# Designs tried in a protein design run: peptides against a protein of PDB entry 7UQJ. Part 108

Target 1, 160 residues: chain A of PDB entry 7UQJ
Amino acid sequence: PELYQNFNITPPRGVLFHGPPGTGKTLMARALAASCSSDERKITFFMRKGADILSKWVGEAERQLRLLFEEAKKHQPSIIFFDEIDGLAPVRSSKQEQIHASIVSTLLALMDGMDNRGQVIVIGATNRPDAVDPALRRPGRFDREFYFPLPDVKARFKIL

## One batch from the design tools (peptide; made by RFdiffusion4, then SolubleMPNN)

Design b2_p15_2_s1 (from b2_p15_2, 10 letters changed)
Fold by OpenDDE base, seed 1:
Structure b2_p15_2_s1 (fold): chain B 160 residues (1-160), chain C 160 residues (1-160), chain D 160 residues (1-160), chain A 15 residues (1-15)
Amino acid sequence: as target 1 above (160 residues)
Amino acid sequence: as target 1 above (160 residues)
Amino acid sequence: as target 1 above (160 residues)
Amino acid sequence: SERAEELNKKLEELA
């Protein structure tokens, strides 16, 4: 946030963290939230799992997304982190079209409805960026993508 | 792969990574894929979550497993990584028998149908090896088991 | 365990690990199990995911919880780790009341029924402590709460 | 790793 203001760069609405599982996407999203939180400026971190929004909220996923974005807007500056966002907005396969289409449409509308001057950043994490609806990867949505490479063997041994 | 060839050891068809969550099973599987990938030899890494194969593909899990193994065979050398494989092939409890039985049977047949000369390694990760159908843990299937101990306190503090 | 015995402190029945995902709650729970396991004293580590107990055991979650606690008692000293415990015992929302109420009631009874002299520690991990039924956060249950802050950027880089 | 540093630098640039 501060960095974007300092460089007169329009802050991205959405950032896609993609890369293999265990590459620290969730940890990074949280570390971003923490590093941007000072004693003077607390960032509110909202986290949802894509599959949980679909499975826990059958028929209410759209409403829950709206409430999430409203709450994030109320608690600015804020980060919305979607873990496993491919579970929320999969590329349309023919057999599951209707339920997923409404959720994707709602998420798209919520992403588009964010004012660029709002202090809400959306981070989507996925292991499969190609499984995310391409409409979400367009400018003004998840328009920045960060690849999380595998930690090197040495970094891995620090996790093991 | 190279290590097994150098030692004239028949490469295992399947390796079970078991141990606590966050012990780096997924990270290890990926790091194995990466470490075995050179500029000259790219290993294709296929990842599936056991519960996702069951839940996303109701009635098609068998077909999806077949397609996965065929694709892995086409893209040799390859690794198929099943995360949470206990979600795919749970030990038969009486009340969920029929759907799980067909998937387990299909996975068994696919594991058995792999030619030992094929460059396809299957890695199953689980937090509960005893929740995996014992038939999968037999020779020629997941016949090697790697226990992932907890990282030592020092490694833990590097993650915390 | 040893630490509590050495200080004549009644070991907590339940510890709530709360904090952001990827902050090492699961890793910590496991590292506690490992650090408390010596060659002379093996701690049995039981792990369950809250959502899995509900979803895999529709109508048997109560029985499975009882069996889990009985098994943990048989294999003392033991740790029961509930990952995503908010998925097991969510704060009562009106639409899912009945099934969750019995599971929460059962978990409460199991927590209360633990003898303080028993060598069973229950660790619940959640990203949303406020989504856990307040009854579970009372004395004699999950009465100790540990906040897992984000690892510093340096610790994060060791995971990435 | 250099890539992790680069990623963090980019993420710090996002922060």
Scores: peptide ipSAE 0.000, ipTM 0.249, DockQ to the pose 0.027; fails the geometry check
Fold by OpenDDE base, seed 5:
Structure b2_p15_2_s1 (fold): chain B 160 residues (1-160), chain C 160 residues (1-160), chain D 160 residues (1-160), chain A 15 residues (1-15)
Amino acid sequence: as target 1 above (160 residues)
Amino acid sequence: as target 1 above (160 residues)
Amino acid sequence: as target 1 above (160 residues)
Amino acid sequence: SERAEELNKKLEELA
């Protein structure tokens, strides 16, 4: 919220962090969640992994998504971080259309159903932005994207 | 072993590490494995990822679990670390009961079958403790739980 | 390329990095990609996660592998890094032969189809080398293997 | 540091 308020930009419902693995997407999402949290204004940070929602909640994934968004709304201001979001909402393939399509459709509906007044930000992180269903990247959903470049060798050797 | 011996606590058969992703669960499990390993007493560290056992060993997952526990027993003192254990033993959903139930049942039986005298510790790590089958969280299984909180922003910016 | 040229070694089509999780396989692969990249010779680094290709691209995984290898060839010199490659090419189990076998067969064909003159290196990383289909570990594929040992406790506590 | 040095050394040995 404040991060976007300072720039007079309507906070997107969704922000997509994309870039190579270990470029700090998850770290940034949490640093943002923590930096936006003060003693006066605690931000609730929810994190789910896309492949986990699909693999762990087979047949309940839609329900668990709904519960996640409800809980995030209940604990606003909040951030929902979907790590590896391309595991939750793979590009629609012809063969597994029904299971993935239902989860994707649920996520789309949940993002569309967020009131613009809701202090709930959704951050999706992916190593493959092109593997995310294009419907999620439309306006009012993940309509802002941040690229996380590979640190150069020098920056990486400084961290090593 | 020694970590729990020093406190006169019977080493649990299973310890559940839970908390947000990148809170250091995997790092701690390995630091523990390494810290418990001396020149005089090498601890064998086995690591498996829950989703990997399910996805990579479809139809052999039960056998691979048995082999893992046998190998851990053979190389005692040992630690079996299940990363993302909620991917191995998701909460029993009504639809995929048979495949997951067999793997979970096998893991339950293997944990129950460990002699308390065995120097085999099982560490499960999860980002979602509530996604782990409650049967695994019962006494004599993953009956101890450690929460890994998010590092505060300050601690995180010091690591960055 | 130059890394292997300096040693008069024919660059392998594939290198398998194996060892316990968080031993630095992904970190090494990226450090290699970055160290091999100079201002005069930029190496393009592609990264995919094995389980992601399988779970995110159900029914398109073969096509996405082809596109990945085409893009890597287009942007040569390049490195394709498959993290958790044992998630892409699990050991052939009797039950799920068709889906995994097609993806594995496609990867095999793509690795075999790389001209030795192509400046495309494939790095597979796994925590379980024995979970990788033996066909991928044959000459002309992942025919070089590097073990990443666990850092000792002391090295780990120095990083912690 | 040591892992960085070992990684750098392995990188240098691989380079």
Scores: peptide ipSAE 0.000, ipTM 0.237, DockQ to the pose 0.026
Fold by OpenDDE base, seed 2:
Parts: sequence; structure tokens; C-alpha cells
Structure b2_p15_2_s1 (fold): chain B 160 residues (1-160), chain C 160 residues (1-160), chain D 160 residues (1-160), chain A 15 residues (1-15)
Amino acid sequence: as target 1 above (160 residues)
Amino acid sequence: as target 1 above (160 residues)
Amino acid sequence: as target 1 above (160 residues)
Amino acid sequence: SERAEELNKKLEELA
């Protein structure tokens, strides 16, 4: 939030963090949540896992997503971080595809329903950007993508 | 602390983390401080901002630096992290250049006065390695530099 | 590598990174792997997931662990990173507990069999340090633990 | 390159 305000750039409604496991996607999302939080402007950080959305919220996933977005809006400025958003991708059953389609449709509607003036950023993290529904990657949703490369050997040497 | 011992590399008294804003310099410094702390061997982490050293400590900056290094030595093993160490660089006034020169001279003396066997590491972070006084970047001071590249599009996503 | 040399502390064969999800454990492990890699001294980074060790390697997990440690030794200096090492913890079946016990026993033997002069560091990351077998947390194994706190609001700001 | 700069700018904007 602070960085978008500083650069006068229209905050993306959604940002997709993608790259190999252990490249800092979840760390960055948490770091973003905090780097936007000043003493005057505390950012609230919400976290959910894509796999938990599909498995733990079965039958109530859509309602729990709505409640999450309402809570994030109530506590704005806020960041919603979906870790492992590729975990929303269906496992091999037609029933799971229907559940996935309903959850994804709900997430799309929630992201589309956010006022552009809202101080809620949605960050999705995935190891498999190709497994994320293309509809989530359209403008007004996860329309910005940030690849997290394996730090090259040279970049890692400089950090330790 | 742990990783330098494994590779039989002479421990730098000071390490310069440099790279664009939001590349994880401050995170890495904190993670290093945590990564050196076991249940048996807690590392104490001290943090100061370069801009705060010049602005909040005006007239006492040298004394506050001495006290910081004394406290770090008393609580060793310890890490002193100077965030935004380029913030010691003067703004355009002759008075600020004199204050800067005095503070830098004090920091040089404190880093030179650390016993090579002391378990105090000094980490400086900057977005502008060229704005850090070359005297601070000499052997026995910030003699190791770790570029935090802009993660390439994929690496940014992992670290930010 | 560099930070342990500074503190003259016996390099742990294994380091446990623990803390809440998205606190940078996997990022730090990757950053560690690279920070030990100079143009003259490239560090090889190996990564495995704890859950993959239990599920994907069923019946060959012990052999795959041996091959991993042999490859790491062949490519030393090297880092083996076990992401989600708490994923080695049993699910409630007696069969899974036996498989877990065999895999953990193999990992213990591999860590114990590393020559103290070996340039192989093993990093385990977990969100649940209490779910990691206490035998793995003994001296000569994951004998150093690094808590990755939730960056406090102020620490998160510094990471972005 | 440009995309990396744009990403850091965007991440600098997110922060």
C-alpha cells in the first residue's frame, strides 16, 4: 500500500506471485503487508491457502471467501494473501471441478466487486502459474504477475 | 554467523547489503540475526537507520554509535544492522557534510576497533552503494558486499 | 557459510528454520545457498519437500535420501534444503508411523554420517518445530534452530 | 531488464 501510494501507480486489485517453491513468494506477501503499514497506516494481513479453500471449506468455501473479503474491506488498508493459489486447481473428479469452478467464480466476483479505490490488495502465490485459471489472470484480477526466480548463485552469495 | 564458519572464510567485520529498494536487504539482515540465534546461543539484533543517525542523533550521533557498539559487544554474539546506511551521506549543506564526516569517522573507528575475534557483525544496507563512503568499503570494514539484485522479474516475485 | 566463520562457532550439520508460514524460511535457505557461492566457489543447492519424502518416495524414500546426500557430497560445497520438514511427521496410521520412523532413521544416519569437515549444510524448514522429531533436533543434526518470527509491522516494512 | 525494472517499480508501488 505505501509503495503504490508513493509511486502514484494504480494499485492492482490482484498480484500473482509465481516461481519455484521456496523462492520467497509467501515471504514477500508478508513483507508487502508490513511494508505498507506505517504508524499512521497499519495494514492488516489476511492469509489463506488455496488447498485449504478447496478442502477445509467444502460446502462453505464461497461464504468463507465472502467473509474474508468483507473483513479485509472492514480492516483496510489490507492485504489478502492466497498461498498456493494453484491448490484451487481441480483434482481429477468432475465434482471437484464443479466445486473449483464455483470457488473460482466466487473469487472472480469478489475481485471484480472491489472498488478500484479500495485499499485491499489481493496477492496470489503459486509454484504453477500455468495451473491458475486464466480468468484469474485478467485485468482487474491477478493482472500483475511477479516471477520469483530461483535466486541465481551470484544473488544468493550476496545475501548470506 | 553459521554459514561463514562452514566455508573457512575470514569473517568480515562489516557486510554491505546493496541493491534497489524492496530487494530484501532488511529482511536478510533480520533473518541472519535470527539464523544465528539458537536456544543455547541467542544472537542479539541491533538496528539503526542511517537517516535517523543523522537526524535524530544530531549532536549526539557519535556518542550513540559508541553506546550501540558497546552494547553489541556486551551482548555478543550480536549483529548491528544499519538500514539505509546511504542516509549517512550528506544532503547539500556544508554543515551536514561536517556532521557526516564526523559520524563516518566515528563509525570507521568503531569498526576498526573491533577485535577480529569479537562476535559482532555489522551489516549495512543501502539502495545506493555508490553513495556509501569508500572508506567504509575497505578491508576490515564493509569489505564484503552483497548485491541484492533486483530480482529479475521472477526473483522479485520471490523476495518482494 | 560466512556468518558462522565470523562467530567461530562449530558449523551445524543441520539448521532448523522454524516460524509461521511465509516468514521467509525457504527464501533464506535459497539465499544461504547462493551467499556461499562465489565465482571460484559455487554452492550447489538441493531442495526436497518433507511431504514429498513421505508420499512420492514411498518404498524408495530411504534410497532417494541416500542418493540426495551422495549427490550433495559429490557437488560440495552444497546445501540440502528440506522444505516443510514437519511433513515427515506421521499422519495417524501405524503404517505411516513405520514409514516415518524408517525415513527419519535414515535421515538421522545420513546426518550423523556426514564428516564434520564436509562442506554440506542441511537446512530443514518447518512451520511446526514441535512436530519435528526431537531426535532430528539433537547435536550433530538440526542442532541449530532459527526462528523466523512474523515480521512485526516494522520489520515487514523493511523487507519490501 | 525493463520487465524486471517494471516489476520492481510495481513492487515498490505495492510496498
Scores: peptide ipSAE 0.000, ipTM 0.215, DockQ to the pose 0.069; fails the geometry check

Design b2_p15_2_s1 (from b2_p15_2, 10 letters changed)
Fold by OpenDDE base, seed 4:
Structure b2_p15_2_s1 (fold): chain B 160 residues (1-160), chain C 160 residues (1-160), chain D 160 residues (1-160), chain A 15 residues (1-15)
Amino acid sequence: as target 1 above (160 residues)
Amino acid sequence: as target 1 above (160 residues)
Amino acid sequence: as target 1 above (160 residues)
Amino acid sequence: SERAEELNKKLEELA
């Protein structure tokens, strides 16, 4: 409710969904996209996996991020959902420094370069918020964080 | 029910699932695949993301589509599910003309080349049916379309 | 319950989830990962698609598998979930011999190279257990198999 | 829905 309302009222540039894997981060991101879509205002939803972006694009990841943001801007209102964003933007101190650093730097620049007038929301999902580069968690980027707690065990078994 | 029954009775060549993201298109495609699988008739389910095919295979996407359809034909009865098919087959008028056009052309040819005797169903999912090349939405391709409305907010929170 | 308990008590090196597509294999894999995470013991969940690994990394797939297992080992306790593992490790007798064979060989070596002391669990999901290289289904690899039957049609529609 | 909830609930247990 509140997240949905806040999303509709004041779309943040970046929202970090964090919590245990399968808390519904991906589902919520999709649901937010869906709930913000009306017949009058269809939202374009882009889904990417952090590890997929990094892995698919070993020399072109930065370009692909740029293209993604350009396409999101072109199809606004839009949501860019990065599932497993810790795979895209690991902490800069991690030993895989060069490639990760340039991708992170590009994502930072893209988020910073989003005009406040753009109807592009970026949702990052991770089970490891601490594995996300702290620079991404700053104001104007993923400046809102939502924790998805474990549902009660009983609730888990009812869904299985 | 009806979709399942129609799917079992008369498998269309192509079905387009469209509706807001997170309406369960992917889940339905999987569920349809599962529901059409019996102990006697196991369906092979191929899942691909449109954006992943386009992005992974910048020079080999056409070949990968061909291989996918060949594999689906080899493992029939089969379902090819393209999640986010608008990422694979954007409207031909989009500025990324050359690569997208050849992939779309290949997908069209593959769908047209599917013998009506083949037990291969193609399901495309998108939140943007209008972003899918109209040529894909023609008879003999994605000639059936199913709209997935937003579940009621209560239904969404029950699913989350 | 039993799967969760068995997973907590004796984490197998590899578990193969098989059954019709959409039976919840991916869901269960995520849920197992989540159920094994406590506040004291956070599990890192790695999700990959078999077809994505094979396709993204036509010359680097082996290296990416190595990096994935190294990262999983670094972030243990961890789960590596291969969705659609039949796309990564098709039966060696399939006509696409060379690339698939080397990736399968690498995955076999990685699974064999996992020290029993490592808190890394590999979950493979497929709708086609028979399409998975039998070498992967041997002891010390995917040596546990769980069948996911079709949920009753009513259960599917309640989940959709 | 229920499976999505289950995924969510189980994924919640992973973090």
Scores: peptide ipSAE 0.000, ipTM 0.172, DockQ to the pose 0.036; fails the geometry check

Design b2_p15_2_s2 (from b2_p15_2, 10 letters changed)
Fold by OpenDDE base, seed 2:
Structure b2_p15_2_s2 (fold): chain B 160 residues (1-160), chain C 160 residues (1-160), chain D 160 residues (1-160), chain A 15 residues (1-15)
Amino acid sequence: as target 1 above (160 residues)
Amino acid sequence: as target 1 above (160 residues)
Amino acid sequence: as target 1 above (160 residues)
Amino acid sequence: EERAEELNKQLEELA
């Protein structure tokens, strides 16, 4: 958030982090949340897992998503990070497909309902970008995508 | 600290983390410090910013560097992390060049004065490795360099 | 590889990375694997998820673990990274507890069977270190533990 | 490289 303001770039409503597991997607999302936090401007960081949305919020997932976005809006500037957002992808059961489709539709509506002037950034992380509903990847939603490559051999040597 | 021993590689006195901003250099330095800390062997992590050395320590920077290295030596095993070490690079004023050159010379002397058996690792992070004095990059100083690549074009776009 | 040599610490056979989700555990493990890889000495990096061991390897998990360790030994120097190793923790079903206990016992035996001179490092990552079987945390196994704290506000700024 | 620089610049702009 601080970096966007510094560069006069309109912040994306949603950013999709994708790449192999352990490429630092969640790390980067947390790092972004805090690097956008100055002494004068603290950013609130919200985190949810896609699998937790499906499993823990069974029957209330849509309501919990609404509450999450309301809380994020109340605590602006804020970042909502969805880890494993591909976990919202339908599993092979038709009943789960309907539930997942409803949750995805709710998330789409929430992202579309964010004012472009809102200081809420939504970051979705996935190991499988092609398992994410294409509707989430459209303009005004997760319209920015960042691939987290495997650290090359050189980047790895420096960390050891 | 732990990984060098597995491979019988003589550990560097200094490691330069370089790469564009937001590539996780400081995160990695902190993670290294934490990952070198077991219950039995806690590593002390010291952090300074290059810009802070120049601005906050005006007239005392050399003394403060000496104190930092003494404290790191007292709390072995330890890591000294210099964030934005290129901030010690001279700014266009001749007076600042002299001050910066003196600070760099002090840092060189401190790194040279570390016993090869000392359990103090110095990590310097920079976005501009070519702005770091080549004397700091010589053997026995920051003689290991680690490029933190940009998250490829896709990974960067997701953070923005 | 390089940091352990600095400290003259016998490299652990196993290292436990623990801390809140998105603190960079898996990123660090990957970074470690590549930082141990020079032009002359490439490190092979193996990755498995704890949940995948339980779900994908149903009935073959023990055999697949053996094959993994054999392959890692064949490709020395190597790193085996277990992401979400707490996923090997028993779920509340007695049948799953037995299966998980058997898998944990196999992993223990494989870690114990590694020669101390072997160039195989095992890294386990978890968000819940207390959910990891204490037997895995004993000397000669995951006897080194590294807490990945939430990036503080300062660590976050450096990743951006 | 240029796109990586632009992305870093954008990351720097987002951060």
Scores: peptide ipSAE 0.000, ipTM 0.198, DockQ to the pose 0.060; fails the geometry check
Fold by OpenDDE base, seed 4:
Parts: sequence; C-alpha cells; structure tokens
Structure b2_p15_2_s2 (fold): chain B 160 residues (1-160), chain C 160 residues (1-160), chain D 160 residues (1-160), chain A 15 residues (1-15)
Amino acid sequence: as target 1 above (160 residues)
Amino acid sequence: as target 1 above (160 residues)
Amino acid sequence: as target 1 above (160 residues)
Amino acid sequence: EERAEELNKQLEELA
C-alpha cells in the first residue's frame, strides 16, 4: 500500500543502493518493484548492468540509455534498475575520459530531463558508492542513498 | 519426480510466466529447471533477457535467437528462459516496426520449428503479458500461462 | 570472518560451481561475495554470462575478457563470476573451432596471468561441467569444483 | 573429495 501510494506520488527519483556485494541490492530493487506493483497497476521493471551498457555499447551506449529511458517513460510506472552502476558511471579519471564521460553525461541529462510528473524510479546499485561519479549523486539524480549492510549469517541463509 | 517425468514426456512447450516484478518469475524458472534436473539427467538452462537480445543484437538478434535454439537443442534436455520477454517481442506498434517485427518473426519461426520430440522448454517471463505479441501466446508457442501474484510481505521478507 | 581471512590469503583461484540449474550457484556466488565483504573491505563483484560474452563480443570477446580481468584487478579484492561458463568455454569440438578456441585461450591466459598476490577470485558456474573445456579445469584455473545437488523441495520453497 | 567436502561444509555453514 504505502510503497504503491508513494510510487504514485514520488517524482522521478534516483535511489542509490550501496553496500557490499550479496547484501541484496538487486533483490531489494526487485522487491520494491514487486511492492509497488499491484493487479491494478503493473510496474515495468527494467534491469541493466552498468558494465554491460558500457562494454556492449561502445559507440552506442548513449543511444541505449536514451532508448531505455524512453521505454521506461512509455511503460510507466516503471523502475529502471542499474546494477553495478559504478561500471556505467565511474568517477571521471583522466585516462578513460572520453567514452565514460559521454555515457555519464548522457545519463545525467536523461535523469535531469525526467519530467517530475513521470512515474519512473531509477535505482542504481553499487558496491562502491565512491566509484560513482559525484555528479550522479546530486539532487534530482541519485539524491537518495540506502546502505545495505552485510546481513548477518542468518539473513544470508534465508536468501540462499 | 513428476516434473522430471513430465519434462521427459512434454513436447516443446512455451510457458509464459507473468505477474508483477519481483514475484519470483526468474526464480521459479530456475527452480523449475532445478526440479526437472537430476543426477541422471542434467537440464541445460539458458537465460536471456529480452531487452538484451533486442538491444545488443541490432542486426544480429535473429541469428542469436537461431543460435540459442540450436544450442538448446544440442544440449537437450534444456530450458530457454527469456526474462523480460516483452522487451524482445513487444506488441507490434507502427513506430518501431521493422526491427522488432523481424525478431518476433524469428522467435515465432523457431518456436514453430521445434520438433515436438525435442526436450526444449521455453519459458518467457514478463511483467506485462499484454505487451507480448499475441502471436507468441498462440498454441504451439507460449500457449500456457502462469500468473505470479504479488507475494505477501512475508514471502518477500524470505526472499530478501 | 574466515572467508574474509581466506579471501585475504587465497591466491587467485578459479572455482567451478556445477550442478543442475536452479541449485543456487549464482546465489551462492553472490553470498560468497557478501561473506567475503565487510565494512572494512568491500569486495567488487563482477558478473558475466558466458553465452553473453561469446555472443555479444563476436570479434571482441577476448578484449572484453582482458578488460574484465583488468577491472577486477584494479578493484581488488574482487570476484569475477562467470555464470553459464560452458557457454563461454565449451569443449573444443571441431566445427565451431576458431572463435571459441580464441576466447578459451584468452581466458586461460588471463587465469594463468593472475598474480598469485592478486585478490581476485574467479567463480565459474555451469550446469554441465563436462561441457567446460578441460583446460579450464586444470590447476591454477578452475582447479576447485563444488557440486550443487538438487536442493530438496523444502530448500527450493525457501528460495522461491 | 575432502576439499570438496570442506568447501561443501563451508558453503553449508554459509547457506
């Protein structure tokens, strides 16, 4: 109920899930998608891997991001889940500058261009929040962060 | 036992798993694969994402589908799981017609071309069954559908 | 604790997870990543699908493997998880020789080239260990194997 | 075998 209602009211928000690997970030993103979905309102869940977008799309990653956001908007309410977003939008270091910078710039522009009336939530997951370009962590983008601590052994056993 | 026996006897069947995101469709497909697999008979599980096939393979998606089905047939008994199949085979709308139509047509032909003696099960998962081309939901293709309701909060907590 | 300590001490090891589909190999790889990760030491988890690397990277798979291992080394401690590794490194059969052989040879060279001081663990998952090139199963590569039996019905119900 | 059992045990202790 609340998540569904909150999804209805929430402007396009970027949420960064961060924490060690296997802490359930991907599972939580799916569970959030499930929780926001009902029989009356099916949420479309788009999953992408950051490293997959960067690697697969050498020369077309920008276009694929645009298409993804267009598709998410077309099928709203939607969740775009970027798994391993640090692979998509690494901190700008001088040596790999051009390709990564263009992809990050495109993602920034797409997030900034999301109509506040759009029912698109963007979830980024990373094990390394500090490896994510700080420009993505600004207001209007991934401006909410949720830390996933290592689950206790009991919690891991329940996931396995 | 029964699923293993049923897998031995079942002609190539397309099963559509549909329901809200995070309802366990992907997990169920894996569990079905596990359930049909034994020490005596290992099932090969092929997982593809619809949006990944469509996006990665602009100009080669048809070939990749052919190769996938050939590989599945070569390694039968096998399961082909298409996650987010609505991304691979969207309903034919006028604007994105040519690329999607060719991919869908290829998938249709591959499903129709499966020898009824073949031990290949095709599972499609979608959050949006109505976004899947109706031609895929016809007899001899994804002619069985299974709805995944939202798990109760308790079920989600067990997955997380 | 022990896995974290063991991760600190373990030279680059290839571990082959094998067993029927849905036996939790992917989940276990993530859980291992989580178990080896702490607040003090975040492990970077790289997930790739064997069939995705082979298929997407026709002509560039070797480069992508190199980049993956470089990135894993750069962000060590890291886990490289190859899901469906039999799709990446199939047994050398005469008919599809050149492309698969080059990719396998590259993976072999990358695994052999891992500095024993590197904190990179490589996990390969397959439903078909016998479909994996025996050269990958040699010492210094995937020299440890872990069999995932079919979980009992109760275990499957807990995963679903 | 023993190492597979030990890994199994460690994995069972982790799972």
Scores: peptide ipSAE 0.000, ipTM 0.154, DockQ to the pose 0.024; fails the geometry check
Fold by OpenDDE base, seed 3:
Structure b2_p15_2_s2 (fold): chain B 160 residues (1-160), chain C 160 residues (1-160), chain D 160 residues (1-160), chain A 15 residues (1-15)
Amino acid sequence: as target 1 above (160 residues)
Amino acid sequence: as target 1 above (160 residues)
Amino acid sequence: as target 1 above (160 residues)
Amino acid sequence: EERAEELNKQLEELA
């Protein structure tokens, strides 16, 4: 929030973190939350997995998404981090496609319904940006993308 | 692929990474993918979770596995990484056992059907190698196993 | 186990690790397992996700929890690590609430049924301690809580 | 380092 205000840039409603798994997408999302939280201004961090939205919330996913966004708004400044957001991509069954279409439609509506003055940032993380529904990648949604490259072999061995 | 060709060793159809969670199994699988990818030869990395194969792909898992292996073959050189492959181990219900038996049978058939000339490596990661179906650990499948020890306390604190 | 014996302290039946995701909760749980394992005394580490308890084990979750605790007791000294234990928190449907209530009731009973002389430690990890059922946070259950702060920005960038 | 010390302290308190 504050970073975007300082730059006089309309905060993107959503930022897509993409890159190979374990490249630090989730870590960066949390680092951003921590760096933006001052002693005076704690950022609330909400995390959900795309897979959980589909599988855990069958029949309740839309409601849970609404509640998540409401809670994020209530506790602003906040970050909603969707990990594995490509996991919203349905397994190719007509019934799952309908469920997915409903969930995606709800997410689109929630992102579109965010007042640009709100201190809610949505971060989606994926290993497969091309598996993310193109409608989510449009302006006013996940309109900024950050690539997380693999560290070089040397950098990785320092982390191991 | 290239590493195995250089050593005149028949590439194992599958490698089992086992060890405690967060020991770097997934990181190593990706480091291997990165180290084997040159500017001229990008390795395609496919990742699936054993749990997702069971839960997300109910009734479609066999088809999705076939498609995954076909796609990996199409985009060779490729790595298929199954994270939490022990998560294919059924919850002990007769119905889940049948579903699991079918999925495992499909995976066995897919691994057996890989032409040894293919540039597809299958990596399974587990925290519980003994929970992996013994049929998957046979020659021509996950016939090489790599143990990922916990780093010592000192090494871990350098990563934290 | 041994450390608690050395201090003449009744080992907590459960320890709650809470803090932002990727702060090292899982790493710490495993470091504890490793540090407590000598060459003579290997600690068996069991890991389950709260989400998997709900979604993968529908109708079998209680039985699987019982089996997990029995297996942990059989292989003592042992650690049972529940990752994302807040993922046991139901999605707010009456049916899911009943399932959750049954699972939580089973977990409570299992934790209450642990003989204090047992060498089984239960670690729950959560990003949302307030989303953990308060009944689990009572004495004789998850009665010790450890906060895992975010590393500072500098520390994180060294891990990235 | 500080986190490692804090984690060590937490480990020592847990261990």
Scores: peptide ipSAE 0.000, ipTM 0.200, DockQ to the pose 0.025; fails the geometry check

Design b2_p15_2_s2 (from b2_p15_2, 10 letters changed)
Fold by OpenDDE base, seed 5:
Structure b2_p15_2_s2 (fold): chain B 160 residues (1-160), chain C 160 residues (1-160), chain D 160 residues (1-160), chain A 15 residues (1-15)
Amino acid sequence: as target 1 above (160 residues)
Amino acid sequence: as target 1 above (160 residues)
Amino acid sequence: as target 1 above (160 residues)
Amino acid sequence: EERAEELNKQLEELA
């Protein structure tokens, strides 16, 4: 909200955080969720890992995505954070096409189905933005992207 | 041990750490392993990731679980930490039922087969306790659960 | 480079970092990449997660590995860091043999195809060195191994 | 619980 409010930009439905692993994408998504939460207005933060939705919820993944978006809508203002989103919506490749295609199609439909008035922001984090289905990176979905550079050694030794 | 010794409670066979990703579940499990290790009594810490047992050991996963529990028993007092345990024992869903069912059944049998005198504690960490097979959450298995809340923003800005 | 330059050792094509999870393998790989980068000579750091290459790139994983090695060669001096490398090249087990075998064979060929004059170092990190295909641990591939011990609690509280 | 809270607090302090 504030990051987009400061620029008078309508908060996108989806924001893609991308950059090398351990550049703080997950940490930033959480810091954003927490910094946007005031005593007066708590933002509900939902977190799912893309690989987990595929591996743990085979056959229920679509339903679990729907439930997640419904719960986020119920508890708005809310943030849905998909960590490793490229594990949920890998680029369409020929051999696993059916299961991945149905999950991708479900996520697309859920992102498209968010009313613009819905105070639900979806953040996807990935180490590989090229691995995310380009359909998810279209306008009205993950249509804003933030790059997380590797901190230099000095910045890293301060976090270490 | 000490956490349960202080309360005169028989240490459970299994403890489930659950909470949002990056709440320190893995860190706590390790801190516990290390804090329970004295110069006089070193606790051996074993760590496996649930998704790795499924993805890396297809067809050998059951055997690797058995070997892990045997090694833990051999090196007792010991802690077996299953990170992302919901990746090892997802809720029984119809389509992947056979492979997951055999791994779950093996883990159930291994947890049930631990002699109550065995100084082996099993810690499962998950971001989704609802994704863990309810059979694993029964008494004599992962029968103690600890919730790891999201640190507030202020705690998080100190990490960032 | 410097770590190997100081010992007048030809930098290996591949270095395996192994040890318990969160012993700092990923952290060390990045610290190495950054410490070896001077103002005069920036090392390009590439990072991939083994499980992601399998799960996200089914059918394209081989091509993505080739592209990664080509990009690393193009941007040399460079480091390719495979986090959770045991997720990319699990020990050959009978049931998933074809897909994993092709990815392993591709990685083997890419590591073998690196000219010794190539300023590309490959670092694989794993929590389970026994889970890595022994063909990858042969001379000319991941032929140097570094163990990352669990820091004791006190050492861990200093890193934390 | 107290040690878990203290470890969480230490983790929050280190964090």
Scores: peptide ipSAE 0.000, ipTM 0.206, DockQ to the pose 0.031; fails the geometry check

